# Ledger of designs, part 73: peptides against a protein of PDB entry 7BBL

Target 1, 86 residues: chain A of PDB entry 7BBL
Amino acid sequence: IAQESLESQEQRARAALRERYLRSLLAMVGHQVSFTLHEGVRVAAHFGATDLDVANFYVSQLQTPIGVQAEALLRCSDIISYTFKP

## One batch from the design tools (peptide; made by RFdiffusion4, then SolubleMPNN)

Design b2_p21_7_s3 (from b2_p21_7, 9 letters changed)
Fold by OpenDDE base, seed 1:
Structure b2_p21_7_s3 (fold): chain B 86 residues (1-86), chain A 21 residues (1-21)
Amino acid sequence: as target 1 above (86 residues)
Amino acid sequence: LTEEFVARLEAEIARQRAVLA
């Protein structure tokens, strides 16, 4: 029996990761999220929305080491990881 | 709007699944 092509397998794997990401966004809705940024910087903010294609995070009440920003934009490239209580 | 964002997310997830089908 013919097996799924390698390219197809890779496509499915990428799709699975994409879905996991999207579902995490769903879980973040209405919650405060802790973001780990570069240089060990950690911030907390209320999740608002994202650009699904560019992966920009629109958040509010961003608590930074310097102060609080009422509204802020976090780039996916700036984020190493994030945690939250689903 | 949060509601719209949620709807968009769910639609995107559905689209991804459809592409794999």
Scores: peptide ipSAE 0.440, ipTM 0.871, DockQ to the pose 0.599
Fold by OpenDDE base, seed 2:
Structure b2_p21_7_s3 (fold): chain B 86 residues (1-86), chain A 21 residues (1-21)
Amino acid sequence: as target 1 above (86 residues)
Amino acid sequence: LTEEFVARLEAEIARQRAVLA
């Protein structure tokens, strides 16, 4: 029985994670999303769009501890995780 | 704009799957 190479297995695993990420973006469209940032900071914002290559998040009505920013850019490097109600 | 973004996402997902298949 032919066995899939380790390289192929890893490639499929990466692809699966990529698809899950992309589908999460689809689900985020038109929703408010809660972002967990570093230092225990949590913010909420309405999802607008992303750069699929760089993974920048373009959002609106960003609720921060000090106020609301009408439009904002969240860098992928700043985000630990995100949640939303689909 | 939103429709364009959604379409782009769906196309990207499709491309990813095609590469694996």
Scores: peptide ipSAE 0.439, ipTM 0.872, DockQ to the pose 0.568
Fold by OpenDDE base, seed 4:
Structure b2_p21_7_s3 (fold): chain B 86 residues (1-86), chain A 21 residues (1-21)
Amino acid sequence: as target 1 above (86 residues)
Amino acid sequence: LTEEFVARLEAEIARQRAVLA
C-alpha cells in the first residue's frame, strides 16, 4: 500500500492552487474585478496584466473610496481576495 | 499587450501541467 507523504500532498496542493490562480487570471482578462483589501476596503478595476511570479496586478480605472485612478498597481500582499463576472 | 500576456499565461499553465504529469 503506497501512502503519500505530507510533503507530496502539499506539493500537489500547491500545484493545484497555482493552476487555479493562473486560470483565474485568464478569465479575468478584459473584465472589471472587485478586490478586497485590508481594513474592509474594496476597490474595482479593469484587469490588465500581472507579473506571474511576483503577482503584481496592473489595472486600469481603479475605483477607490476617494476617487478613480486611470492606471494603478496592486501588490499581492495588499489583496485579500478578488471576484469578477466572467 | 493583452495578447502577449494571454500567451504567457497559457504557456505557464502548460508548463505547470507538464511538471505534474
Scores: peptide ipSAE 0.441, ipTM 0.873, DockQ to the pose 0.550
Fold by OpenDDE base, seed 3:
Structure b2_p21_7_s3 (fold): chain B 86 residues (1-86), chain A 21 residues (1-21)
Amino acid sequence: as target 1 above (86 residues)
Amino acid sequence: LTEEFVARLEAEIARQRAVLA
């Protein structure tokens, strides 16, 4: 009946959140994603790939309020949330 | 390459599971 330390519990929680994030990326492959950015800006783009460590999002056909970019890079720090239809 | 990216994702998920075990 050994009980996990608080640190071990926190490590497990962090690992679980990391896996949830990674699985969301996996589900995102090949789909159009809606990104919510700062100041109420929302854009849509086709997901291509990401850097697993830095979490730069490489996307195509980025729809912005002023036009469409064929290819673009979205930094994780610019993204508040995202949603997509798997 | 999509196949390479997916493979990297799967490998990373597996590594995370090993930490939880």
Scores: peptide ipSAE 0.441, ipTM 0.874, DockQ to the pose 0.673

Design b2_p21_7_s4 (from b2_p21_7, 10 letters changed)
Fold by OpenDDE base, seed 2:
Structure b2_p21_7_s4 (fold): chain B 86 residues (1-86), chain A 21 residues (1-21)
Amino acid sequence: as target 1 above (86 residues)
Amino acid sequence: LTEEFVARLEAAIAEYRAVLA
């Protein structure tokens, strides 16, 4: 019985994660999202869009511990995790 | 533009779906 190689399985796993990520972005459109950043900083913002290759998050009404920014850019590298209510 | 962003997402998702099928 022909079996998929380990490398192929890993490729498919990465592709599956990428698809899930993209679907999450699609689900976030128009929603407020809670972002967990480094050092325990948590912010909330309305999701606008991303740059798919760089994965920058373009958001509005960013609520930070020290104030609100009308428009903001969150670098993907600054984001540990995010959650939202569909 | 939101519409353009959504379209790009859907296109990318479709590509991965095809690969995973």
Scores: peptide ipSAE 0.413, ipTM 0.864, DockQ to the pose 0.685
Fold by OpenDDE base, seed 1:
Structure b2_p21_7_s4 (fold): chain B 86 residues (1-86), chain A 21 residues (1-21)
Amino acid sequence: as target 1 above (86 residues)
Amino acid sequence: LTEEFVARLEAAIAEYRAVLA
């Protein structure tokens, strides 16, 4: 039988990770999420939506070290990780 | 709109799902 090429395998692996990421976004809908930003800064906010192309996170009730922002935008590049309970 | 966002997510996921099938 035909053996899948290494390139194809890598492509599928990347696709799998992307799918997993997207599913996490889907799971975040309606939940408060804790975001870990650079320098150990952690914030909590209710997840609203994202720009799939740029991966901007549109959130509400963002709890920051200096206060709460009703509406806020978090850039994917600023986010190291996030956690939430589905 | 959350509903629209969810729909877009599901559509995007479906695309990858097809590739990984």
Scores: peptide ipSAE 0.414, ipTM 0.864, DockQ to the pose 0.748
Fold by OpenDDE base, seed 3:
Structure b2_p21_7_s4 (fold): chain B 86 residues (1-86), chain A 21 residues (1-21)
Amino acid sequence: as target 1 above (86 residues)
Amino acid sequence: LTEEFVARLEAAIAEYRAVLA
């Protein structure tokens, strides 16, 4: 029987990863998130929203090594990973 | 607005779900 092409398999794999990412954003709404940045820097902040196109993270109460910022913007390119408790 | 953001997320997720079905 006919089988899915390699290209089609790769497209579905990429789509699955994108969906998983979007679901994680949905789960973050209203929660404090721990972000791991470059050079071993880790910060915590309350997730507000994101620009789905550019993936800018709009957060509040950002806890940094030298203080707290009431409002802040984190670029996706600066983030290595993030964790939170749903 | 949080409600608008959530709605946009859910709509986008639904689109991918349809493709992966």
Scores: peptide ipSAE 0.402, ipTM 0.861, DockQ to the pose 0.701
Fold by OpenDDE base, seed 5:
Structure b2_p21_7_s4 (fold): chain B 86 residues (1-86), chain A 21 residues (1-21)
Amino acid sequence: as target 1 above (86 residues)
Amino acid sequence: LTEEFVARLEAAIAEYRAVLA
């Protein structure tokens, strides 16, 4: 029985994280999500969809510190974390 | 389109599940 290399184990770990991410997106569909962005900025928006390869978040009713955007785009690189109620 | 997006997600998840199984 061949043992997995450390690299293979790391690949599995990365794949697991990716799957979890995708499942979280699925769970977010149709829900309001709270996003924590850089510099402590927090926003809330209804999740619509993403561009999976670019990781752009297409959202609606984005509540920002300075107002509400009916439709908006959030970049994954701007997001530190997010929470929502399934 | 949301429906299409969901379908795409499901397909992608299935692929990863197969790899991780």
Scores: peptide ipSAE 0.418, ipTM 0.866, DockQ to the pose 0.720

Design b2_p21_8_s1 (from b2_p21_8, 11 letters changed)
Fold by OpenDDE base, seed 2:
Structure b2_p21_8_s1 (fold): chain B 86 residues (1-86), chain A 21 residues (1-21)
Amino acid sequence: as target 1 above (86 residues)
Amino acid sequence: MTIEERLEAEARALVAERLAA
């Protein structure tokens, strides 16, 4: 039995992760999302839109330790993880 | 960093972990 190449395995893994990401975006629409950022910072915001390539998150009512921002942009590189209730 | 770059990195890490298991 031919073994799947490392490259093929990574490609499948990437595809699976991409699907999960897209699925989460769909479920995120119109919901408040909790974002875990660096330095232990956690913020909550209503999801607006995202860039499917760069993964910039356009959000509203961003609750930060120093106050609420009506509209904000969260960069992919700033986000460790996110969670929300569908 | 783009989502594609992040996904590539995560995929590499995931496969590496599977190989080590």
Scores: peptide ipSAE 0.320, ipTM 0.834, DockQ to the pose 0.718
Fold by OpenDDE base, seed 3:
Structure b2_p21_8_s1 (fold): chain B 86 residues (1-86), chain A 21 residues (1-21)
Amino acid sequence: as target 1 above (86 residues)
Amino acid sequence: MTIEERLEAEARALVAERLAA
């Protein structure tokens, strides 16, 4: 039998990751999310909304090492990962 | 970097890992 092409494998992987991402966005609505940023910085904030294409996160009550910021925007390029309790 | 670009990179890396395993 023919082996699945590399391109096809990547396409399936991308589709699966995309679905996982979208489901996580739905799950984090109204919840506090922990964001891991560069240089070992971790912050917590309540999820508000996101730009699905650019992955900009609009959050509130952002807890930073210095203090709490009422409203904030976290860009995709600044975020390494995130976790939350659904 | 957009999420689409990030997903493409992650998918490529994931498949590469599977091939190497």
Scores: peptide ipSAE 0.326, ipTM 0.837, DockQ to the pose 0.730
Fold by OpenDDE base, seed 4:
Structure b2_p21_8_s1 (fold): chain B 86 residues (1-86), chain A 21 residues (1-21)
Amino acid sequence: as target 1 above (86 residues)
Amino acid sequence: MTIEERLEAEARALVAERLAA
């Protein structure tokens, strides 16, 4: 039997990861999200919106080590991971 | 970095890990 190509495997992986990402966006609406940034920095913020292509996160009540920002923008490149309670 | 770029990189890494396992 023919083995699935590397390209096909990566394509399926991208599709699955994309779906998981989109579902997480739906689930985090109206919830506080904990973001892990570089250098061990962790922040918490309420999810507002995101641009689907660039993955910028528009958040509110961003809690940082030096204070709280009413509104803020978190870039994809700054975020290592995030968690939240649906 | 865009989400598409990140997902592409993660997909490559994921598949590579599976092949190495």
Scores: peptide ipSAE 0.318, ipTM 0.832, DockQ to the pose 0.695
Fold by OpenDDE base, seed 5:
Structure b2_p21_8_s1 (fold): chain B 86 residues (1-86), chain A 21 residues (1-21)
Amino acid sequence: as target 1 above (86 residues)
Amino acid sequence: MTIEERLEAEARALVAERLAA
């Protein structure tokens, strides 16, 4: 059979990553999430909602090195990674 | 950078890694 093109491989990878991302959002509901930001900064917050296009994270009780914010917005570009316990 | 743009970049990187392995 014809070998799958590089573009096709990337398309499948994107689809898989997208599904994993969406499922992780559902799993975050009602849980505290730990976010790793740039410059080694790590924060924890309760997940609220996101903008599915830009991936803005609307969170509450954001614990930062300098205090807690009741309500906050974390942009996709600010986040390196995140972890949480389902 | 949007999530879609990030996913595109990550997918490209993953495929590149697979080819290099």
Scores: peptide ipSAE 0.331, ipTM 0.838, DockQ to the pose 0.699

Design b2_p21_8_s2 (from b2_p21_8, 11 letters changed)
Fold by OpenDDE base, seed 2:
Structure b2_p21_8_s2 (fold): chain B 86 residues (1-86), chain A 21 residues (1-21)
Amino acid sequence: as target 1 above (86 residues)
Amino acid sequence: MTVEERLRAEARALVAARLAA
């Protein structure tokens, strides 16, 4: 019986994580999302869309302690994590 | 200025202001 290589196992693991990420993007459309950014900054915004290549988040009603921005673009590199209610 | 550039600049401005405060 052929054994799956470690490389193949890692590849499937990465694929599973990627699928989970993509599903989360679909699930958050139209919902308010809480974003945790670097340096302890936290913001909330309604998710609109994203470009998978550049990994930018197009959001609306970006809520920060200093005010609300109607529409904004968040760079994925600035985001540590995000949460939302499905 | 493209829409993307504007949105990115606005987001950066808000975050920068928050950090500077």
Scores: peptide ipSAE 0.063, ipTM 0.568, DockQ to the pose 0.021
Fold by OpenDDE base, seed 1:
Formats: structure tokens, sequence, C-alpha cells
Structure b2_p21_8_s2 (fold): chain B 86 residues (1-86), chain A 21 residues (1-21)
């Protein structure tokens, strides 16, 4: 019985994670999302779109402790995690 | 700069770009 190589296993894992990420973006559209950012910052915003090349999140109604911004950009590198109610 | 400051700066830049159009 042929055994899958470690490289193939890692490749499948990366592909699965990428698919999950993309599906989460689809599910996120229009919903309020809670973003956990670095430096202990947590914000809530409605997801608009992402630029896969630039790795930016375009959001609206960004709620921060210092006010609400109608529209904003979140850098993917600033985001630790996000949650939302599908 | 802090994450929040960068976030605000990017938002301001976006608004400025739209106003310039």
Amino acid sequence: as target 1 above (86 residues)
Amino acid sequence: MTVEERLRAEARALVAARLAA
C-alpha cells in the first residue's frame, strides 16, 4: 500500500486551510465581525471585501474604543483572529 | 506607530482619495 509523503500531507493541510479561509470570507460578507488585533486591540466591523494580493480587509462601521469609522482598511498582518455569527 | 493609529491613518487616506476623485 502506497504511503503518502510528509510533503504531500503538508500540501493537503495547507490547501485545506486556504480553502477554509476563503470560505470564511464568503460567509463573512455583510456580517459584523469581531477582529482581534495586536496590542490588545479588539474592533468590530462589517466586512466589505479583501484584496488577496495586498492582504487588506475593507470594512465598514468600524467600532473602536475611540470612535466609529464609516470605512476603514485593516491589514491582514495586524489581525490575530476574527469571529462572527454566520 | 500603534495598530490603532495605522488603522486611522489608512482610513483617512481612503477618505482623502475619495474626496479627491
Scores: peptide ipSAE 0.124, ipTM 0.614, DockQ to the pose 0.016; fails the geometry check
Fold by OpenDDE base, seed 5:
Parts: structure tokens; sequence; C-alpha cells
Structure b2_p21_8_s2 (fold): chain B 86 residues (1-86), chain A 21 residues (1-21)
């Protein structure tokens, strides 16, 4: 029986991950999100929008132990993971 | 400085300050 090539499997996997990512962005709009950043930093913020070209998160009420920033920009490259309740 | 540059700088400053605290 014919089997899909490894390269084709990887391509489908990348497409599936991209779709999952985009769906998560839609689901988190207006919700508070917990972001885990490098070096053990964790912050919470309300998701506003993204710049899909540059992979930026435009957030509000960025909360850290040292204060709250009303509006801020987080870069995807700084983010390890995020969690939220839809 | 653009709005984007300001927001990015402020976010970085806040995170950096947390690491230093």
Amino acid sequence: as target 1 above (86 residues)
Amino acid sequence: MTVEERLRAEARALVAARLAA
C-alpha cells in the first residue's frame, strides 16, 4: 500500500500546527492570557491583536509583580508558551 | 519613535526590571 513521504507528512504537520495556532488566537481575543517567557519570566495580559507578519502580540493590562502596563507589545520570539481559558 | 517601538521597548523594560528584582 502506498505511504505518504516523510516530507509530505512534515508539510501536513506544519499546516496543522499553523491552523491550530490561528484558531487559538481567535479563541483568546479579549481574554486574559498567561505568557511564559524566557529566563523564568511569566506575565499575564489581555489579548488584543496580533501582527501576523512580524509575529507580535498586542496586549493590554500587562501584569507583572513590578507593575501593570496598560498597553504593550510582546514578540513571539520572546514567548515559550501561553495558556488561557476560552 | 513609532508607537510599535515604544510598546516594544516598554514591554522589554518591564520584563527586564522583573528579572533584576
Scores: peptide ipSAE 0.075, ipTM 0.578, DockQ to the pose 0.022
Fold by OpenDDE base, seed 3:
Structure b2_p21_8_s2 (fold): chain B 86 residues (1-86), chain A 21 residues (1-21)
Amino acid sequence: as target 1 above (86 residues)
Amino acid sequence: MTVEERLRAEARALVAARLAA
C-alpha cells in the first residue's frame, strides 16, 4: 500500500488553507466584515478589495472606537482575525 | 505607532492615492 509522505500531506494542508483564505476574500467583497486587530482593537467595515501582493485591505465605512472613517486601508499584519456573514 | 494611529494614516494615504489616480 502506497502511503503519502508527511511532507506531501503538509503541502496539501497548506494549499487547502491558502485556498480557503482566498475564497473568504472573494466572499467578503461588498459585505461588512468585523476585524479583530492587535492591541485589543476591533473594527467593522465594508470590504472593498485586497492587494494580494502587498496584503492590504481596502475598506469603506470603517467603524473604529474613535469614530467612522469613510475609507481606510488595513495592513494584513495588523489583522488577527475577521468574521462576516456572506 | 498604535493601530489606531496607523489606521488614520493609512486612511489619509488611501484617499490621497485614489484622488490622484
Scores: peptide ipSAE 0.115, ipTM 0.609, DockQ to the pose 0.017

Design b2_p21_8_s3 (from b2_p21_8, 12 letters changed)
Fold by OpenDDE base, seed 4:
Structure b2_p21_8_s3 (fold): chain B 86 residues (1-86), chain A 21 residues (1-21)
Amino acid sequence: as target 1 above (86 residues)
Amino acid sequence: MTIEERLRAEARALVAARLAA
């Protein structure tokens, strides 16, 4: 059988990781999530919802270096990574 | 770096791991 190109392999890998990402969003609903932002800033917040097309995060009880915000929007462009405990 | 950019970087790393195996 034909060998996949490097681009085809990367495409499949990206699709698999995207699926894992989407499943993680389902798993984090209602949980506190730790977000890593630019410049090493880390915040914690309860996950509310996302806009899947741009991966905006709508969160509550956002713990920032200068205080707690009851509700907030974290833009995908500001987020490097996130972790959470199911 | 955005989370989507990180996702793409991870995809590249996964491909690299496959080639190394």
Scores: peptide ipSAE 0.027, ipTM 0.467, DockQ to the pose 0.497
Fold by OpenDDE base, seed 2:
Structure b2_p21_8_s3 (fold): chain B 86 residues (1-86), chain A 21 residues (1-21)
Amino acid sequence: as target 1 above (86 residues)
Amino acid sequence: MTIEERLRAEARALVAARLAA
């Protein structure tokens, strides 16, 4: 019975979080997603694609407070959270 | 390779890594 090192525990935790993130992306494909941005701004958009490296979100029909944008790029750094119905 | 294919491949790899310990 070997004790798992702290580094191994952290790696497993990161892997678990990454897995959950990836599963959410898979479930998100083709669906409308609600994004919560900074300062209480909320937008809705259809998920199109993402960059796995930089986590940019390529979306369509982005509903913003000032109107609808047909195509848009959302930076992960601007997103606090997102929700959707699979 | 589609985005879904890439995501599934990475997800499977991560799951396998977690279960292998």
Scores: peptide ipSAE 0.025, ipTM 0.506, DockQ to the pose 0.056
Fold by OpenDDE base, seed 1:
Structure b2_p21_8_s3 (fold): chain B 86 residues (1-86), chain A 21 residues (1-21)
Amino acid sequence: as target 1 above (86 residues)
Amino acid sequence: MTIEERLRAEARALVAARLAA
């Protein structure tokens, strides 16, 4: 039988990754999240919300080496990865 | 609608599209 085209396979993969990302955003609400930034910098913060268009992370209690910021914005382009305990 | 509601809607739409493909 006819195989799925390479293009459609890539589309499905992109959709799956986007879904996983969105589900992670929902799952991290109310949890402290560890964000890994460039140059090995790690910060911890509580997830608040995201800007779907700009992909900004609105966080609270941002813990950095120089202090804690009550509220902050993290740009998605600055974030390499994040981890949290569901 | 809230940001979470929008995220859920988008997530559901992506799931539905993938399952129907």
Scores: peptide ipSAE 0.023, ipTM 0.487, DockQ to the pose 0.055
Fold by OpenDDE base, seed 3:
Structure b2_p21_8_s3 (fold): chain B 86 residues (1-86), chain A 21 residues (1-21)
Amino acid sequence: as target 1 above (86 residues)
Amino acid sequence: MTIEERLRAEARALVAARLAA
């Protein structure tokens, strides 16, 4: 039986994960997203756009512990995870 | 191109189309 190479299998797995990520970006447009940041900080903001290659998140109505920021940029390196209801 | 490269290109095209609509 001709089997797919390990490298090909891993490539497909990585592609599947990337596809899931990209689909989540499309799904969250215009919705409020809860972001978990470092040091246990959690913020909520409406998703606007992202740089797909750099993964910077452009958001609005960012709810922080000290108040609401109308417009903000969240760097992917600052984000541990995010959740939202599509 | 690799599967990943193709996927990224298609995703970028999809986003562009969505934003243009």
Scores: peptide ipSAE 0.025, ipTM 0.502, DockQ to the pose 0.032

Design b2_p21_8_s4 (from b2_p21_8, 11 letters changed)
Fold by OpenDDE base, seed 2:
Structure b2_p21_8_s4 (fold): chain B 86 residues (1-86), chain A 21 residues (1-21)
Amino acid sequence: as target 1 above (86 residues)
Amino acid sequence: MTIEERLAAEARALVAERLAA
């Protein structure tokens, strides 16, 4: 049988990781999430919704170093990682 | 690095690891 190409293998791997990512987005709904941003900035916020296409995070009660913002939009490009407890 | 970029990098690393095993 023909061996799967490296490109195809990577495609499947990306698809699997994407699914995992999307699953995490669903799981964080209604939960407080800790976001690690660039430059060592860490914030916590309640997850509201996300744009699956753009991967924008719509959050509330965003705890920042300078105060709490009632509502905010976090760009995916600004986020390094996030954690939450389902 | 964005989440998407990280996921892509992790995918490449995962495949590379599989090839080494």
Scores: peptide ipSAE 0.159, ipTM 0.728, DockQ to the pose 0.545
Fold by OpenDDE base, seed 1:
Structure b2_p21_8_s4 (fold): chain B 86 residues (1-86), chain A 21 residues (1-21)
Amino acid sequence: as target 1 above (86 residues)
Amino acid sequence: MTIEERLAAEARALVAERLAA
């Protein structure tokens, strides 16, 4: 039996993690999500949708230190992590 | 570090853990 290359193993791992990420996006729909941004900034918002091509999160009721935005866009590149109650 | 960058790093770590086990 041919041994799977390390490159193939890494590719499979990335694919699995990507799938889990995408599933989390589906799971967070309609839920309030806590987003951790750079420099320790945390914001909370209700998840609406994502644009995978543009790498944006469309959210509502975004709670920021300077107020609440009814609707907003968060760039994926600005997000370190997020948590929510399923 | 972006989410995708983190996922890539985690993938490498998973492979490394498997090799070390």
Scores: peptide ipSAE 0.159, ipTM 0.729, DockQ to the pose 0.520
Fold by OpenDDE base, seed 3:
Structure b2_p21_8_s4 (fold): chain B 86 residues (1-86), chain A 21 residues (1-21)
Amino acid sequence: as target 1 above (86 residues)
Amino acid sequence: MTIEERLAAEARALVAERLAA
């Protein structure tokens, strides 16, 4: 009885999670998103687009602790999590 | 923890739970 290897199972799991992530990026286009950054910093901004290769988030109306920035670029490496209403 | 690192960790955890079930 052949069974799928552990490595293969992990790969399928990663693929499924990656798909979910990519679908969320499509769903957030044009919507306000709440981003959780490092050191407990949280900001909100309207999602414009993303660079899937470099993983950059192009946003507008970024609400920061010190004010609103019309246009901004958030690096994926700086983002811990995000939430939004589709 | 980056998004990529989190996703990798979650994938490993999901498989581990399946094996323990």
Scores: peptide ipSAE 0.154, ipTM 0.725, DockQ to the pose 0.531
Fold by OpenDDE base, seed 5:
Structure b2_p21_8_s4 (fold): chain B 86 residues (1-86), chain A 21 residues (1-21)
Amino acid sequence: as target 1 above (86 residues)
Amino acid sequence: MTIEERLAAEARALVAERLAA
């Protein structure tokens, strides 16, 4: 029996997690999301859309420590995690 | 750590758990 390589197993796991991630993006549309950024920075914003290629988050009413931006873009590379209520 | 990096780490952890089970 040909055993699947460790790399292949990880690839399947990554694919499953990617699907979960994408579904979460669909679920958060129109909702307020709390984003945890680097250096302990936390922001909240209403999710609008995302660029699936670059993973940019297009948001509105972005609440930052220094003020509120009506419209803004958050880069996935700047985000550690996010939470929201479906 | 970025989301992509976290997902990669979680994937490795998931596989490790499967191997240990």
Scores: peptide ipSAE 0.160, ipTM 0.728, DockQ to the pose 0.505

## One batch from the design tools (peptide; made by RFdiffusion4, then SolubleMPNN)

Design b2_p22_3_s1 (from b2_p22_3, 8 letters changed)
Fold by OpenDDE base, seed 1:
Structure b2_p22_3_s1 (fold): chain B 86 residues (1-86), chain A 22 residues (1-22)
Amino acid sequence: as target 1 above (86 residues)
Amino acid sequence: LEAELRAIRAQVGPRPEARLPA
């Protein structure tokens, strides 16, 4: 049988990662999320929404080392990773 | 560090009309 092309494999991989990402956003609703930022900075916030096109996180009660921000927009480029308990 | 956090704090805008889940 013919082996799947590399391009097809990459396409499936991208699709799988995108799906996992989107599902994580859905699971994030109603939970406090810990975001790992650059330089070892970690913040906690409640997830509100995302802008899928711009790739931003709208969050509330953002707890930072220098204070709490009631509402904030986190750029994906600022985020290394995030964790939460579903 | 502080500069990064200040930059994040400055990222305040209007809330999106729709929240997850849609």
Scores: peptide ipSAE 0.065, ipTM 0.609, DockQ to the pose 0.074; fails the geometry check
Fold by OpenDDE base, seed 2:
Order: sequence, then structure tokens, then C-alpha cells
Structure b2_p22_3_s1 (fold): chain B 86 residues (1-86), chain A 22 residues (1-22)
Amino acid sequence: as target 1 above (86 residues)
Amino acid sequence: LEAELRAIRAQVGPRPEARLPA
């Protein structure tokens, strides 16, 4: 039995992670999401939409330490992780 | 840090071109 190449294994792994990511985006629609940002900052916001290519998050009611922003964009590069209850 | 948060808050811009289905 020919063993799958390392490249092929990595491709499948990337595909699986991408699928999980996309499913999480679908699941967060209409929910409040907690975002972990750099410098130990955590914010909460309602998910609005995302740019699937650039992965910018358009959110509403962004709760930050310095106040609430009605609408805002969160850059993917600013986000370490996010959590929510489906 | 406040400057960073203000920068995020300032990112209102146009609405994203696509929204995932509910």
C-alpha cells in the first residue's frame, strides 16, 4: 500500500481546518462572539459578516474597555481566537 | 492600547460584500 505523501497529508489537514473555520463562521451568525486580541484584550461583539478572502469581521455592538462601538471591522491579524455559544 | 482600540473602532468602512447565510 503506497503511503500518502507528506504534501498530500498537509493539504488534507489544511482543508479540514479551513472547513472547521468556515463552519464556525456559519455558526456564529446572529450570536455574540468573544474575541481575544493582542495585549491581553478581550472584546465582545455581535457577528455581522465576514470577508471570506481577507477574513475581516464586520461586527456590531463591539464592547471594548473604552466603550461600545455600534459597528466596526475587526482585522483578522488582530484576532488570536474567538469563542461563542452556538 | 487605547490608540489600538480607537483604530479598531474607527474601522467602520463599507459593509462587507458577503454575509454568511443564517
Scores: peptide ipSAE 0.062, ipTM 0.610, DockQ to the pose 0.063
Fold by OpenDDE base, seed 3:
Structure b2_p22_3_s1 (fold): chain B 86 residues (1-86), chain A 22 residues (1-22)
Amino acid sequence: as target 1 above (86 residues)
Amino acid sequence: LEAELRAIRAQVGPRPEARLPA
């Protein structure tokens, strides 16, 4: 049996991660999400929508150290990770 | 850091019409 190339393995890994990401977005609908930003900053917000091409997060009730923002746009580049309870 | 957070909070634009299915 032929061994799958390293490139093919990496391709499958990337595809699996992308699918996991998309499924997480679906699961986030209607839930509060905790976002970890740079410099150890954590914020919480209700998930609204996302721009899949740019990976922007449209959120509401964004809780930050300097106050609450009713609506906000979080850039993917500002986000290190996120967690939520489905 | 506060400036960065303020910049993020200032990012208010039109909501996408498309919504992910629940």
Scores: peptide ipSAE 0.063, ipTM 0.606, DockQ to the pose 0.073
Fold by OpenDDE base, seed 4:
Structure b2_p22_3_s1 (fold): chain B 86 residues (1-86), chain A 22 residues (1-22)
Amino acid sequence: as target 1 above (86 residues)
Amino acid sequence: LEAELRAIRAQVGPRPEARLPA
C-alpha cells in the first residue's frame, strides 16, 4: 500500500481550496456580499469582478460606516472574510 | 477607524471589460 506523502496531501488540499475559492467568486456575481475587515469593520457591497492574479475585488454600492461608494476597489489583503447568500 | 477605511478602499471608475460571467 503506497502511502501518499505529506507534501502531496498538502498540494491536493491547496488545489481543492483554490477551486472552492474560484467557484465562490462565480457564485457572487450579481449578489451583495458582506466583507469583514480589520479592527471589527464590516462592509457590504455588490460584487462586480475580480483580478484573479492580483486578487482585487471590484465592487459597487459599497456601504461603509462613513458613507456609500458607488464604485470601489477592495484589496484582498485587507479582507479577513466574506459571506453571501447565493 | 475612518482613516483606515479610506486607506482600504479606492474608487474604480468605469467597470472593466473583463468580468466574471453572470
Scores: peptide ipSAE 0.059, ipTM 0.604, DockQ to the pose 0.042

